Peptides against a protein of PDB entry 3S8F. Designs and how they scored, part 27

Target 1, 157 residues: chain A of PDB entry 3S8F
Amino acid sequence: VLTLFVAVPSLMTAFTVAASLEFAGRLRGGRGLFGWIRALPWDNPAFVAPVLGLLGFIPGGAGGIVNASFTLDYVVHNTAWVPGHFHLQVASLVTLTAMGSLYWLLPNLTGKPISDAQRRLGLAVVWLWFLGMMIMAVGLHWAGLLNVPRRAYIAQV
Target 2, 166 residues: chain B of PDB entry 3S8F
Amino acid sequence: DEHKAHKAILAYEKGWLAFSLAMLFVFIALIAYTLATHTAGVIPAGKLERVDPTTVRQEGPWADPAQAVVQTGPNQYTVYVLAFAFGYQPNPIEVPQGAEIVFKITSPDVIHGFHVEGTNINVEVLPGEVSTVRYTFKRPGEYRIICNQYCGLGHQNMFGTIVVKE

## One batch from the design tools (peptide; aimed at target 1 L11 A14 A19 E22)

Design b2_p14_8_s4 (made by RFdiffusion4, then SolubleMPNN; from b2_p14_8, 8 letters changed)
Fold by OpenDDE base, seed 4:
Structure b2_p14_8_s4 (fold): chain B 157 residues (1-157), chain C 166 residues (1-166), chain A 14 residues (1-14)
Amino acid sequence: as target 1 above (157 residues)
Amino acid sequence: as target 2 above (166 residues)
Amino acid sequence: DLGKAVFDLLKALA
């Protein structure tokens, strides 16, 4: 139980970010329970990328609680579940955040805005990355629950 | 107005924080539920059983593979297994069907994995420590042991077999 | 089996 309390700061941080998004969306004219989501700048890859990273981080974070549980970790440890978790946490959140950061940082540092074509391409890349990562992660988690081992080239059929 | 903005943010934060706490309790409840309903043969962590990896091959219960399977009671066995670069001993491990098996696994060299396909046996094996797993094989046959912790050049070929006899 | 239980639970929650 005490080990699980390490999730508290993480959850607080995650949902503080969510609160910031809600605030931003409402400032942009979004109303209602979900209208603020639509009001967010979904046309900007600098925004979309890290948000998609956060979305991937949700199941990853939940899995983190599982992985941190002594008893539950026994089930998933060194199975395909673990790579699934990593790809959500690192290859999704961290990577997408880095992508988003670049889309914001480079134009600001150079003073040269990205073209519309670059923006559209960026959006496509980010969404495709997210989609592929989600498919991969779901597959790995599923395989892990079926006791497919990590770091092995073969598994029980 | 910065103050007004901060106040507004605080209102949203309160809601999301409440949600986060609720989710925390949900996760704890789910874990508690699984623990209450399923034991899965997990032995609670206690004091670590330690062994000297430098002598484990020469003396003690792991030294002789022919003596690795020890009957400790009616339909109860202890199996002393070494995971090493790159294999397991004894190999095969022969145990009777329906018997309660206590695996005591250690390593003389580096960290290995001990993953038995078709079972929920999946532990890391550390030099100097003894991993203990309790399991009862209900079905006869062969069960493959896989090393799922990278242990060197031959890691990918490190396999063992448990033979469960009727 | 804990693995099965977790699997079933996750399926139910998904």
Scores: peptide ipSAE 0.020, ipTM 0.782, DockQ to the pose 0.035
OpenDDE base, seeds 1, 2, 3, 5: peptide ipSAE 0.008, 0.013, 0.014, 0.017; ipTM 0.785, 0.746, 0.785, 0.763

## One batch from the design tools (peptide; aimed at target 1 V75, target 2 K138)

Design b2_p15_1 (made by RFdiffusion4)
Pose (drawn by RFdiffusion4):
Structure b2_p15_1 (pose): chain A 157 residues (1-157), chain B 166 residues (1-166), chain P 15 residues (1-15)
Amino acid sequence: as target 1 above (157 residues)
Amino acid sequence: as target 2 above (166 residues)
Amino acid sequence: VVYFFAVYALLLYRA
């Protein structure tokens, strides 16, 4: 029960952050129900990386609520589902957010500029990392529901 | 406009938060339902039951695997199961279909998992402790036990079998 | 929500 309550701050974060992004999209001219998304600064890896991380957090959090549901945990406990859940949370959102900081924080700390080429390369890196984490989340959640255990060298069997 | 957008955002946020809370409460009620049904039998016994891992293969209910299945009620069997590096004894565990099975599971060495494929049986096995879970097999046949806690280099090949007789 | 009900149904099925 208390774990289900720990989920409320992230459920609140989902709204406060989503509304903040929608407000920014509208300031930048976006209209429609989706125009506000397209109008956001998708050329900036410092913007893109946490946003993509937040998108993967939606299934990430959903799996966490499942794991927190006591008897439901007996379906997925110590299976590949668990790594599927935590790759979405820490290996995607937290890691992507830190990667995006290379593009505003590093210049601030070192004075070293980020070139146009380095910016584009950062865009590719955060997209490939995000997409790779999403594909693997699918493989691991599914294999987990099929009772494949975590922490195993299953290629040797 | 900022004032307006702000007001509207807070108003709808309050609505979302109430909905999100109502949803979490429904899940809590649904979990409470499972805890009142026979499906909750796989929840391990909360009572501490200590044993000694260094003598469990020499004395006590785990010393003779052929004697591991004991009828404890008219439709009840207790099964003493040893999960060790890297296997389970007895092998196979043989039980009748439709009977309640109380698995008492310990390990002489390291922590092992006990995950019965196709069931909700999924329990950690700790040396020095006895893990007790309950389940009734509705379908006869062979069930595979998977070790789902890393117990060393033999972990990926650590399996066992439950045969549910007709 | 989908994950909860899907895993919940799978739990009951396995029970």

Design b2_p15_1_s1 (made by RFdiffusion4, then SolubleMPNN; from b2_p15_1, 7 letters changed)
Fold by OpenDDE base, seed 4:
Structure b2_p15_1_s1 (fold): chain B 157 residues (1-157), chain C 166 residues (1-166), chain A 15 residues (1-15)
Amino acid sequence: as target 1 above (157 residues)
Amino acid sequence: as target 2 above (166 residues)
Amino acid sequence: MEHFYSVYALLLERG
């Protein structure tokens, strides 16, 4: 039960970030309940990458709650579920945030802005990465629920 | 500008906080659903029980594989299982169909896994600690035990068998 | 790592 309380500060962080995004979107002219989302700078890979990471982190966070639950962890522990969770938390959020940071940092360090071609390529990379991670994560979680073991090359299913 | 931005952000936090709380309940519902659908037949008995891993092979209920299966009541058995590098003892484990089986699993060496295919039995086995799992096999046949915790060079080949007799 | 790919492949075939 106490472990599940870790979800509280995590959710607080999540809604704080979301609130910041909403504010940013509204500053950029977004209106209405969802208009602020469209107003965000989706043309900038330095922005898109970490946001996609955050989106992947949401189901990962849900998985974190599952993993933190004594009874549910009994079911999913050391199954393919766990790698699925890791790929959302590390290979999605952390990696995409790092990628986004590089798209911001390198132009600033070198003093040379990225070209339009590089920007478009960057967008393609982060979106494809996100898509691939989501597919893999869903697959791994599904396998985990089917009792496919972690760290085993064979499975009954 | 920073103060104004901070105030504006705070204005949105109330809504997102409510959403976050709603999502928390959704997550609780999801885990409840998962529990209801995926834990049937497995009852964790997580009482803390300790054992000396240095003597577990020499004395006690794990020492003799021929005495590993103990009838504790009508249609009730306790099975004392050792997970070691790199296998399980006894192997095979023979139990009757329809009986309530309490597995008492420990390790004399390193951490192992005890994952029984075709069931929801899946526990880590720590030296010095006894893992307890209660399960009833409804179908006769062979069930493979897989080590799903890395335990050394032979980890990938570490398997056991449970034979459920009619 | 390779076992993860195997699991993914199995799920793709089953789905």
Scores: peptide ipSAE 0.022, ipTM 0.775, DockQ to the pose 0.048
OpenDDE base, seeds 1, 2, 3, 5: peptide ipSAE 0.019, 0.019, 0.011, 0.014; ipTM 0.784, 0.740, 0.773, 0.752; seed 3 fails the geometry check

Design b2_p15_1_s2 (made by RFdiffusion4, then SolubleMPNN; from b2_p15_1, 7 letters changed)
Fold by OpenDDE base, seed 1:
Structure b2_p15_1_s2 (fold): chain B 157 residues (1-157), chain C 166 residues (1-166), chain A 15 residues (1-15)
Amino acid sequence: as target 1 above (157 residues)
Amino acid sequence: as target 2 above (166 residues)
Amino acid sequence: MSAFLEVYALLLERG
């Protein structure tokens, strides 16, 4: 049980970010318990990308707790579950954050704003990326629970 | 204005912190529930046993594949398995159906995996350490051993077989 | 990607 307390700092960080998002949404006119979400700038790929990454990071974080559990790790260790976890953490959060950062950084470095077409394309890219990652992650986690081994091309299920 | 904003931010942070703690308790509860109700699926950790990987092929119970299967009691066996680049020894491993098998697995070279299809046997094998797994095969037949830890260029071809005899 | 697709297909067949 004590090993799970290692998740506390990560949870605190994650939910602090969530708190910042709520505050920002409310400043933008969002009302109610969830209305602040709609008020966030979903038309900006620099915002959407890292937020989608965070959303993918939630189940990944939960999985991290499982992976860190001494007893539960026996169920999932070296199965497809682990790559599923990694893809949520790295290929979702880190990668999408990098994508979003570019949408912020390039206009600022060049002094040239992105066109509306580029903005729309960017939104499409990050949403498609997120969708693909979620499908992959669900598949890998499911396979892991079926005892599909990691780093193997064959499995008996 | 700054003071009001600060208070508002703190309120949101407190709320989300509370949620964080709640989720932590949910996870702990889930783990506790799983352990309480599904103990059969959990392989208990054994005592740490060490071996010299440089001599394990030459001396000791892993040295002779023909002597790898040792009967330790009525319907009870210990199997000394060597995982190496790139295979398992002995191969095949022959054991009786319904017998309690204690696998003692180690490596003379690098880290390997020992994943037995159709079973819950799935352990990493570290040079210098002995992995111990206890299992009883209820069904006769062939069970494939898969290396699920990268161990070199031949990793993808590293397989073994357990033959369970009636 | 190929490995993923194979696993995914396997899961679909199971379901």
Scores: peptide ipSAE 0.027, ipTM 0.789, DockQ to the pose 0.051
OpenDDE base, seeds 2, 3, 4, 5: peptide ipSAE 0.025, 0.020, 0.025, 0.021; ipTM 0.745, 0.784, 0.787, 0.752

Design b2_p15_1_s3 (made by RFdiffusion4, then SolubleMPNN; from b2_p15_1, 8 letters changed)
Fold by OpenDDE base, seed 4:
Structure b2_p15_1_s3 (fold): chain B 157 residues (1-157), chain C 166 residues (1-166), chain A 15 residues (1-15)
Amino acid sequence: as target 1 above (157 residues)
Amino acid sequence: as target 2 above (166 residues)
Amino acid sequence: MAAFLLVYALLLELG
């Protein structure tokens, strides 16, 4: 239970970011409960990448709560579940944030804007990366629930 | 207008913060429910049994594999298991079907895993610490023990067997 | 939340 209090600042941070996104979307003309989401700049890989990272972080964060629980962790610990969690956190959130940062930083530092072709390629890269990570993560979590061990080459029946 | 923006952001932040707190309470409640209804055979931190890994092979209940299976009551057994680089002892572990088995697992060397195929038995084994797991095998047969914690060059080949007899 | 509850339910059954 005490460990779960660590979730407080994490949730505060996560949903503060969500609040910032809502504000941005509404400033861009989005209205209603969900209209602000569509109004966000989904044509910019510098935006899309970290947002997709955050989306991947949602199930990862839920997994964090599971992993922090003694009773629930007993089921998933050292199974394929754990790599699934890591790939959502590091290979999704951190990696996509880094990718997004580069899409913003390089044009800024060089003074050269990205071409439309580069922009489209960037969008394709981040979406494909996200899709691949989600497929792999879901598979690993599922395998973990089926008691497939971590760090073993043999799948259990 | 920074003032208008600040007020708007604050309103959204308050809403999302309230939601986050609500979710937190839900998560805590779910975990509390789980803790109240399930023990999972896990000993909470702070109540762990300790052992000297440097002497565990020479003295005590882990020293003799032939005496590792101890009957503690009617249809109740304690099994003292060592996980080491790179195997388990005793191997095989022989237990009767339907008996309540308490595994006492420790390591004389490095951290290992103890994952029993076909069961929910899955614990880390630390030198100096005794892992305790309670389980009843309902089906006779062989159950493979897998090391799922990296323990060195032979990690991938570290297996054991539990034989459940009718 | 729904996904979490589903996972939780699955874990309860498996645990």
Scores: peptide ipSAE 0.020, ipTM 0.766, DockQ to the pose 0.410
OpenDDE base, seeds 1, 2, 3, 5: peptide ipSAE 0.016, 0.019, 0.007, 0.019; ipTM 0.772, 0.735, 0.762, 0.733

Design b2_p15_1_s4 (made by RFdiffusion4, then SolubleMPNN; from b2_p15_1, 7 letters changed)
Fold by OpenDDE base, seed 2:
Structure b2_p15_1_s4 (fold): chain B 157 residues (1-157), chain C 166 residues (1-166), chain A 15 residues (1-15)
Amino acid sequence: as target 1 above (157 residues)
Amino acid sequence: as target 2 above (166 residues)
Amino acid sequence: MEEFYLVYALLLERG
């Protein structure tokens, strides 16, 4: 009940962020239903990282609701599903947001902009991180649905 | 114009908030549908039962592993299981195929897991509480019990076995 | 949404 209660304002916040992104994209010249997405600064790792984190948070958030549901939690509780959920929430959203924040913070603290090479490397890092995390998360959720237990090195599947 | 920009932002926020509410209702509806139409696969928990973890090994139905399996009716059994650091008692647990088994599981020490591989039996076992799980083994064989809740240095080696006999 | 359906499907299968 508590988790579901928290889910409501969290969902509202998430969609408010999405609204801000839409506005920003449209301000940058994007038009149409999805044109605003293309207009966002996808060449900046400080932007891309937290956005990818938000994307990873969507299935993670859905999983959170599953974990909080009594009947559904019975299926997934203490299985590999739970680590899958954590990796989406912590290792995707939180970590990518931290990475993005770093790409913003360091240039501002030093007064020196990042080089083009550093920018490109940063983009590669955050995209590869996201991809790897999604693969891992999908694998863990799948294993969890197959009743692979967490905190165990052996499973009968 | 800053004022115009703020109004535009509010309009987008309103739209996305409406969408968020719609999605929320969809999620709730899906959960409600699942709860209302299907209880299959969910093992109902028994009535809340409390025990003294400090005496559970010395007295009561968990004290003697030889008496852990109790026939309560035709093709019905209650099995009193202790999850402890680091194993299960009795071990193995022997039950007949096709019988309705009620597991009464408790712990004398710390929180453990009781996850029976090959089944949907998966509960946490708390000292001072009795976990009740009802299950019918349709297939004979050996089913491994695994602890999926960290319980100390020997957690990774904490296994048990249920032997289902024809 | 997809996750809900998957878990739901599994719940039905285990029953």
Scores: peptide ipSAE 0.158, ipTM 0.814, DockQ to the pose 0.500
OpenDDE base, seeds 1, 3, 4, 5: peptide ipSAE 0.106, 0.083, 0.084, 0.056; ipTM 0.837, 0.827, 0.822, 0.806

Design b2_p15_2 (made by RFdiffusion4)
Pose (drawn by RFdiffusion4):
Structure b2_p15_2 (pose): chain A 157 residues (1-157), chain B 166 residues (1-166), chain P 15 residues (1-15)
Amino acid sequence: as target 1 above (157 residues)
Amino acid sequence: as target 2 above (166 residues)
Amino acid sequence: VFFFFVYWLLFHRAS
């Protein structure tokens, strides 16, 4: 029960952050129900990386609520589902957010500029990392529901 | 406009939060339902039951695997199961279908998992402790036990079998 | 979606 309560701050974060992004999209001219998304600065890796991380957090958090549901945990406990869940949370959102900091924080700390080429390369890196985490989350959640255990060298069997 | 957008955002946020809370409460009620049903039998016994891992293969209910299945009620069997590096004894565990099975599971060495494929049986096995879970097999046949806690280099091949007789 | 699906799978395995 208390774990389901720990989920409320992230459920609140989902709204406060989504509304902040929608407000920014509208300031930049976006209209429609989706125009506000397209109008956001998708050429900036510092923007893109946390946003993509937040998108993967939606299934990431859904899996966490399942794991927190006591008897439901007996379906997925110590299976590949668990790494599927935590890759979405820490290996995607937290890691992507830190990667995006290379593009505003590093210049601030070192004075070293980020070139146009380096910016584009950062875009590719955060997209591939995000997409790779999403594909693997699918493989691991599904294999977990099929009772494949975590922490195993299953290629040797 | 900022004032307006702000006001509207807070108003709808309050709504979302109430909905999100109502949803979490429904999950809590649904979990409470499972805890009142026979499906909750796989929840391990909360009572501490200590044993000695260094003598469990020499004395006590785990010393003779052929004697591991004991009828404890008219439709109940207790099964003493040893999960060790890297296997389970007895092998196979043989039990009748439709009977309540109380698995008492310990390990002489390291922590092992006990995950019965196709069931909700999924319990950690700690040396020095006895893990007790309950389940009734409704379908006869062979069930595979998977070790789902890393117990060393033999972990990926650590399996056992439950045969549910007709 | 995951909660309800896994909740259903819990009872499915118990049957």

Design b2_p15_2_s1 (made by RFdiffusion4, then SolubleMPNN; from b2_p15_2, 10 letters changed)
Fold by OpenDDE base, seed 2:
Structure b2_p15_2_s1 (fold): chain B 157 residues (1-157), chain C 166 residues (1-166), chain A 15 residues (1-15)
Amino acid sequence: as target 1 above (157 residues)
Amino acid sequence: as target 2 above (166 residues)
Amino acid sequence: SLFLEVLALLYERSA
């Protein structure tokens, strides 16, 4: 009940953030239905990281609703599905947001801008992290649906 | 300028809110579809039943593993299972193929898991409470019971076996 | 890696 209750405000917040991104993109010269996305600062790891985190949060949030559903929980409870959900929420959204925050915070605290090499490396790290997390998440959710148990080193599936 | 910006933001917010509502209905529809197509074999939750974990080993239906399997009707059985640190009782659990089995599972010590591989039986077992699961084994053979809830240092080695006889 | 092996096994299982 609590999860479902929180889901509605969370969705509202998420779409409000999306609205802000669209506004920002259009201010940066983006036009059309999707042109505003291209206009966003994809060359900045401080931006890319949390955005990728938000993207990972979408399936994770949907999974949260599934996990909170009485009937569907019978299928996924204490299977690999659950850690899959966690990795999307924590290791994707939270971690990527933290990573992005560091790319903003450190230059401001030190007063020194990051080098171009550091920026490019940061972009690589963030994208590779996201890719790895998505692969792992798909695998864990898939395994969960195949009844692979959580907290067990062996399984018969 | 600020007023124009405010109006623009509001317009985008309204659009995304509308999209949000639409997606909400899509998700509800997907859940409904999933439930409609994949609810076969779902084991419903049983009624809440309480037991004293301190005496469950000494008295009652869980006390004697030799009497754990009780025939309650034609092709119907109730199996009283203890999940404990670190194993299951009885072990093995022997049941007939095709029979309707009602598992009554409880714990004398800590919380355990009861996950029967090859089946959709997957429940947590709490001391003081009885977990009830109904299942019919259609195929003979051995089904391994694993603990999927951390219960101590021996958790990873906590296994049981259900033997389904023809 | 173990993860890749598991993923491969899952792929085979689902095929």
Scores: peptide ipSAE 0.025, ipTM 0.749, DockQ to the pose 0.056
OpenDDE base, seeds 1, 3, 4, 5: peptide ipSAE 0.024, 0.020, 0.020, 0.019; ipTM 0.793, 0.788, 0.785, 0.766

Design b2_p15_2_s2 (made by RFdiffusion4, then SolubleMPNN; from b2_p15_2, 12 letters changed)
Fold by OpenDDE base, seed 2:
Structure b2_p15_2_s2 (fold): chain B 157 residues (1-157), chain C 166 residues (1-166), chain A 15 residues (1-15)
Amino acid sequence: as target 1 above (157 residues)
Amino acid sequence: as target 2 above (166 residues)
Amino acid sequence: DLFLEVLAKLYELSA
């Protein structure tokens, strides 16, 4: 009940953030239904990281609703599905947001701008991290639906 | 112009809120579809039942593993299972193929898991409470019971077996 | 702050 209650304001917040991104993109010259996305600063790892985290949070949030549903939780509870959910929420959203924050924080703390090499490396790290997390998350959710248990080193599936 | 900016932001927020509501209905519909098409081999049964974990080994239906399997009707059985550190009782559990089995599972010590491989039986077992699961084994053979809730140093080796006889 | 100094140094030493 609590999870479902929290889900509503969380969704509202998420879509408000999306609205802010659209506004920002359009201010940067983006046009059309999706042109505003291209206008966002995708060359900045401090931006890309948390945005990718938000993207990972979408299926994770949906999974949270599943986990809180009595009938559906019966299927997924204590299976690989659960750690899959955790990795989307923690290792994607939280971790990528932290990574992005560092790309903003360190230049400000040192007073030195990020070099082009550092920027490119940062982009590579963030995108590769996201890709790896998505692969792992899909695998864990799939395994969970196949009744692979968590906290067990062997399974018959 | 702050006023123009405010109006623009509000317009985008309204659009995304509308999208949010639409997606909410989509998700509800998907859940409903899943529930409508879902055929569960396991049916949660029974009301909340309490037992004394300190005496469950000495008295009651869980006390004697030789009497753990009780025929309650034609092709219907109740199996009283103990999950303990670190195993299951009785072990093996022997049941007939095609029979409706009601598992009554409890613990004398700590919280355990009861996950039957090859089935969708997957419940947590709490001391002082009885977990009830109904299932019918359609295929004969051996089904391994594993603990998927951490219960101590021997958790990873906590296994049981259900033998389904023709 | 040692932690921040280490981070700053690592940042400076990075490409």
Scores: peptide ipSAE 0.020, ipTM 0.739, DockQ to the pose 0.011
OpenDDE base, seeds 1, 3, 4, 5: peptide ipSAE 0.013, 0.017, 0.013, 0.016; ipTM 0.776, 0.769, 0.760, 0.743

Design b2_p15_2_s3 (made by RFdiffusion4, then SolubleMPNN; from b2_p15_2, 11 letters changed)
Fold by OpenDDE base, seed 2:
Structure b2_p15_2_s3 (fold): chain B 157 residues (1-157), chain C 166 residues (1-166), chain A 15 residues (1-15)
Amino acid sequence: as target 1 above (157 residues)
Amino acid sequence: as target 2 above (166 residues)
Amino acid sequence: SDFEEVLALLYELSA
């Protein structure tokens, strides 16, 4: 009940963020239905990281609704599906947002800009992290649907 | 400029809100579709039953593993199972193929899991409560019971077996 | 793009 209740304002927030991104992209010269996306600062890990986190949060949020559904939860409860959901929400959204925040915070605190090498390394890190999380999430959700149990080192599948 | 910016922001917000509402209905429809089409193999939950975990081992239907399997009809059985640290009783559980089995599962100590591999049986077992699961084994053989709820240092080794006989 | 560069790097490392 609580999960379903918070899902509505969470969706509203998510789409508001998306609206802000579209606005920002269009201010940066992006045009058309998707051109505003390309206009966003994809060369900045402080931007890329949290955006990738938001992308990971989309399937995770959908999974949250599944987990809160009585009949569907019967299928996925205490299976590998649940860790898959957690890794999308925590290890993707929260972690990537934290990473992005650091790329803003540290230069601001030290008063020193990051080098180009550090910037490129940061971009590589967040993209690789996102890729790894997506691979793991797909695997865990798939395994969960195959009834692979959570908190067990063996499975009969 | 501020007014223009405000109008622009509102326009984008309205568009995305409309999209969000549409997606909400899509998700509801998908859930409804899943519920409507996923009717096969549904194991209905039993009525809430309470037991005293401190006496469940000494008296009642869970007390004697030799009497755990009770025939309630021509092709119907009730199996009284204890999940404990760290195993299941009886072990093995022997049931006939094709019979309707009602599992009555409880715990004398802590919360455990009851996950039967190869089936859709997957419930948590709480001390003081009886978990009820109805299932019919169509294929003979051995089905492993695993605990998927952390219950202590021996959790990873907590296994049981259901033997389905022809 | 940065994404493409990362993919290229992964390909090189995986080979």
Scores: peptide ipSAE 0.021, ipTM 0.739, DockQ to the pose 0.020
OpenDDE base, seeds 1, 3, 4, 5: peptide ipSAE 0.015, 0.018, 0.020, 0.017; ipTM 0.781, 0.773, 0.765, 0.745

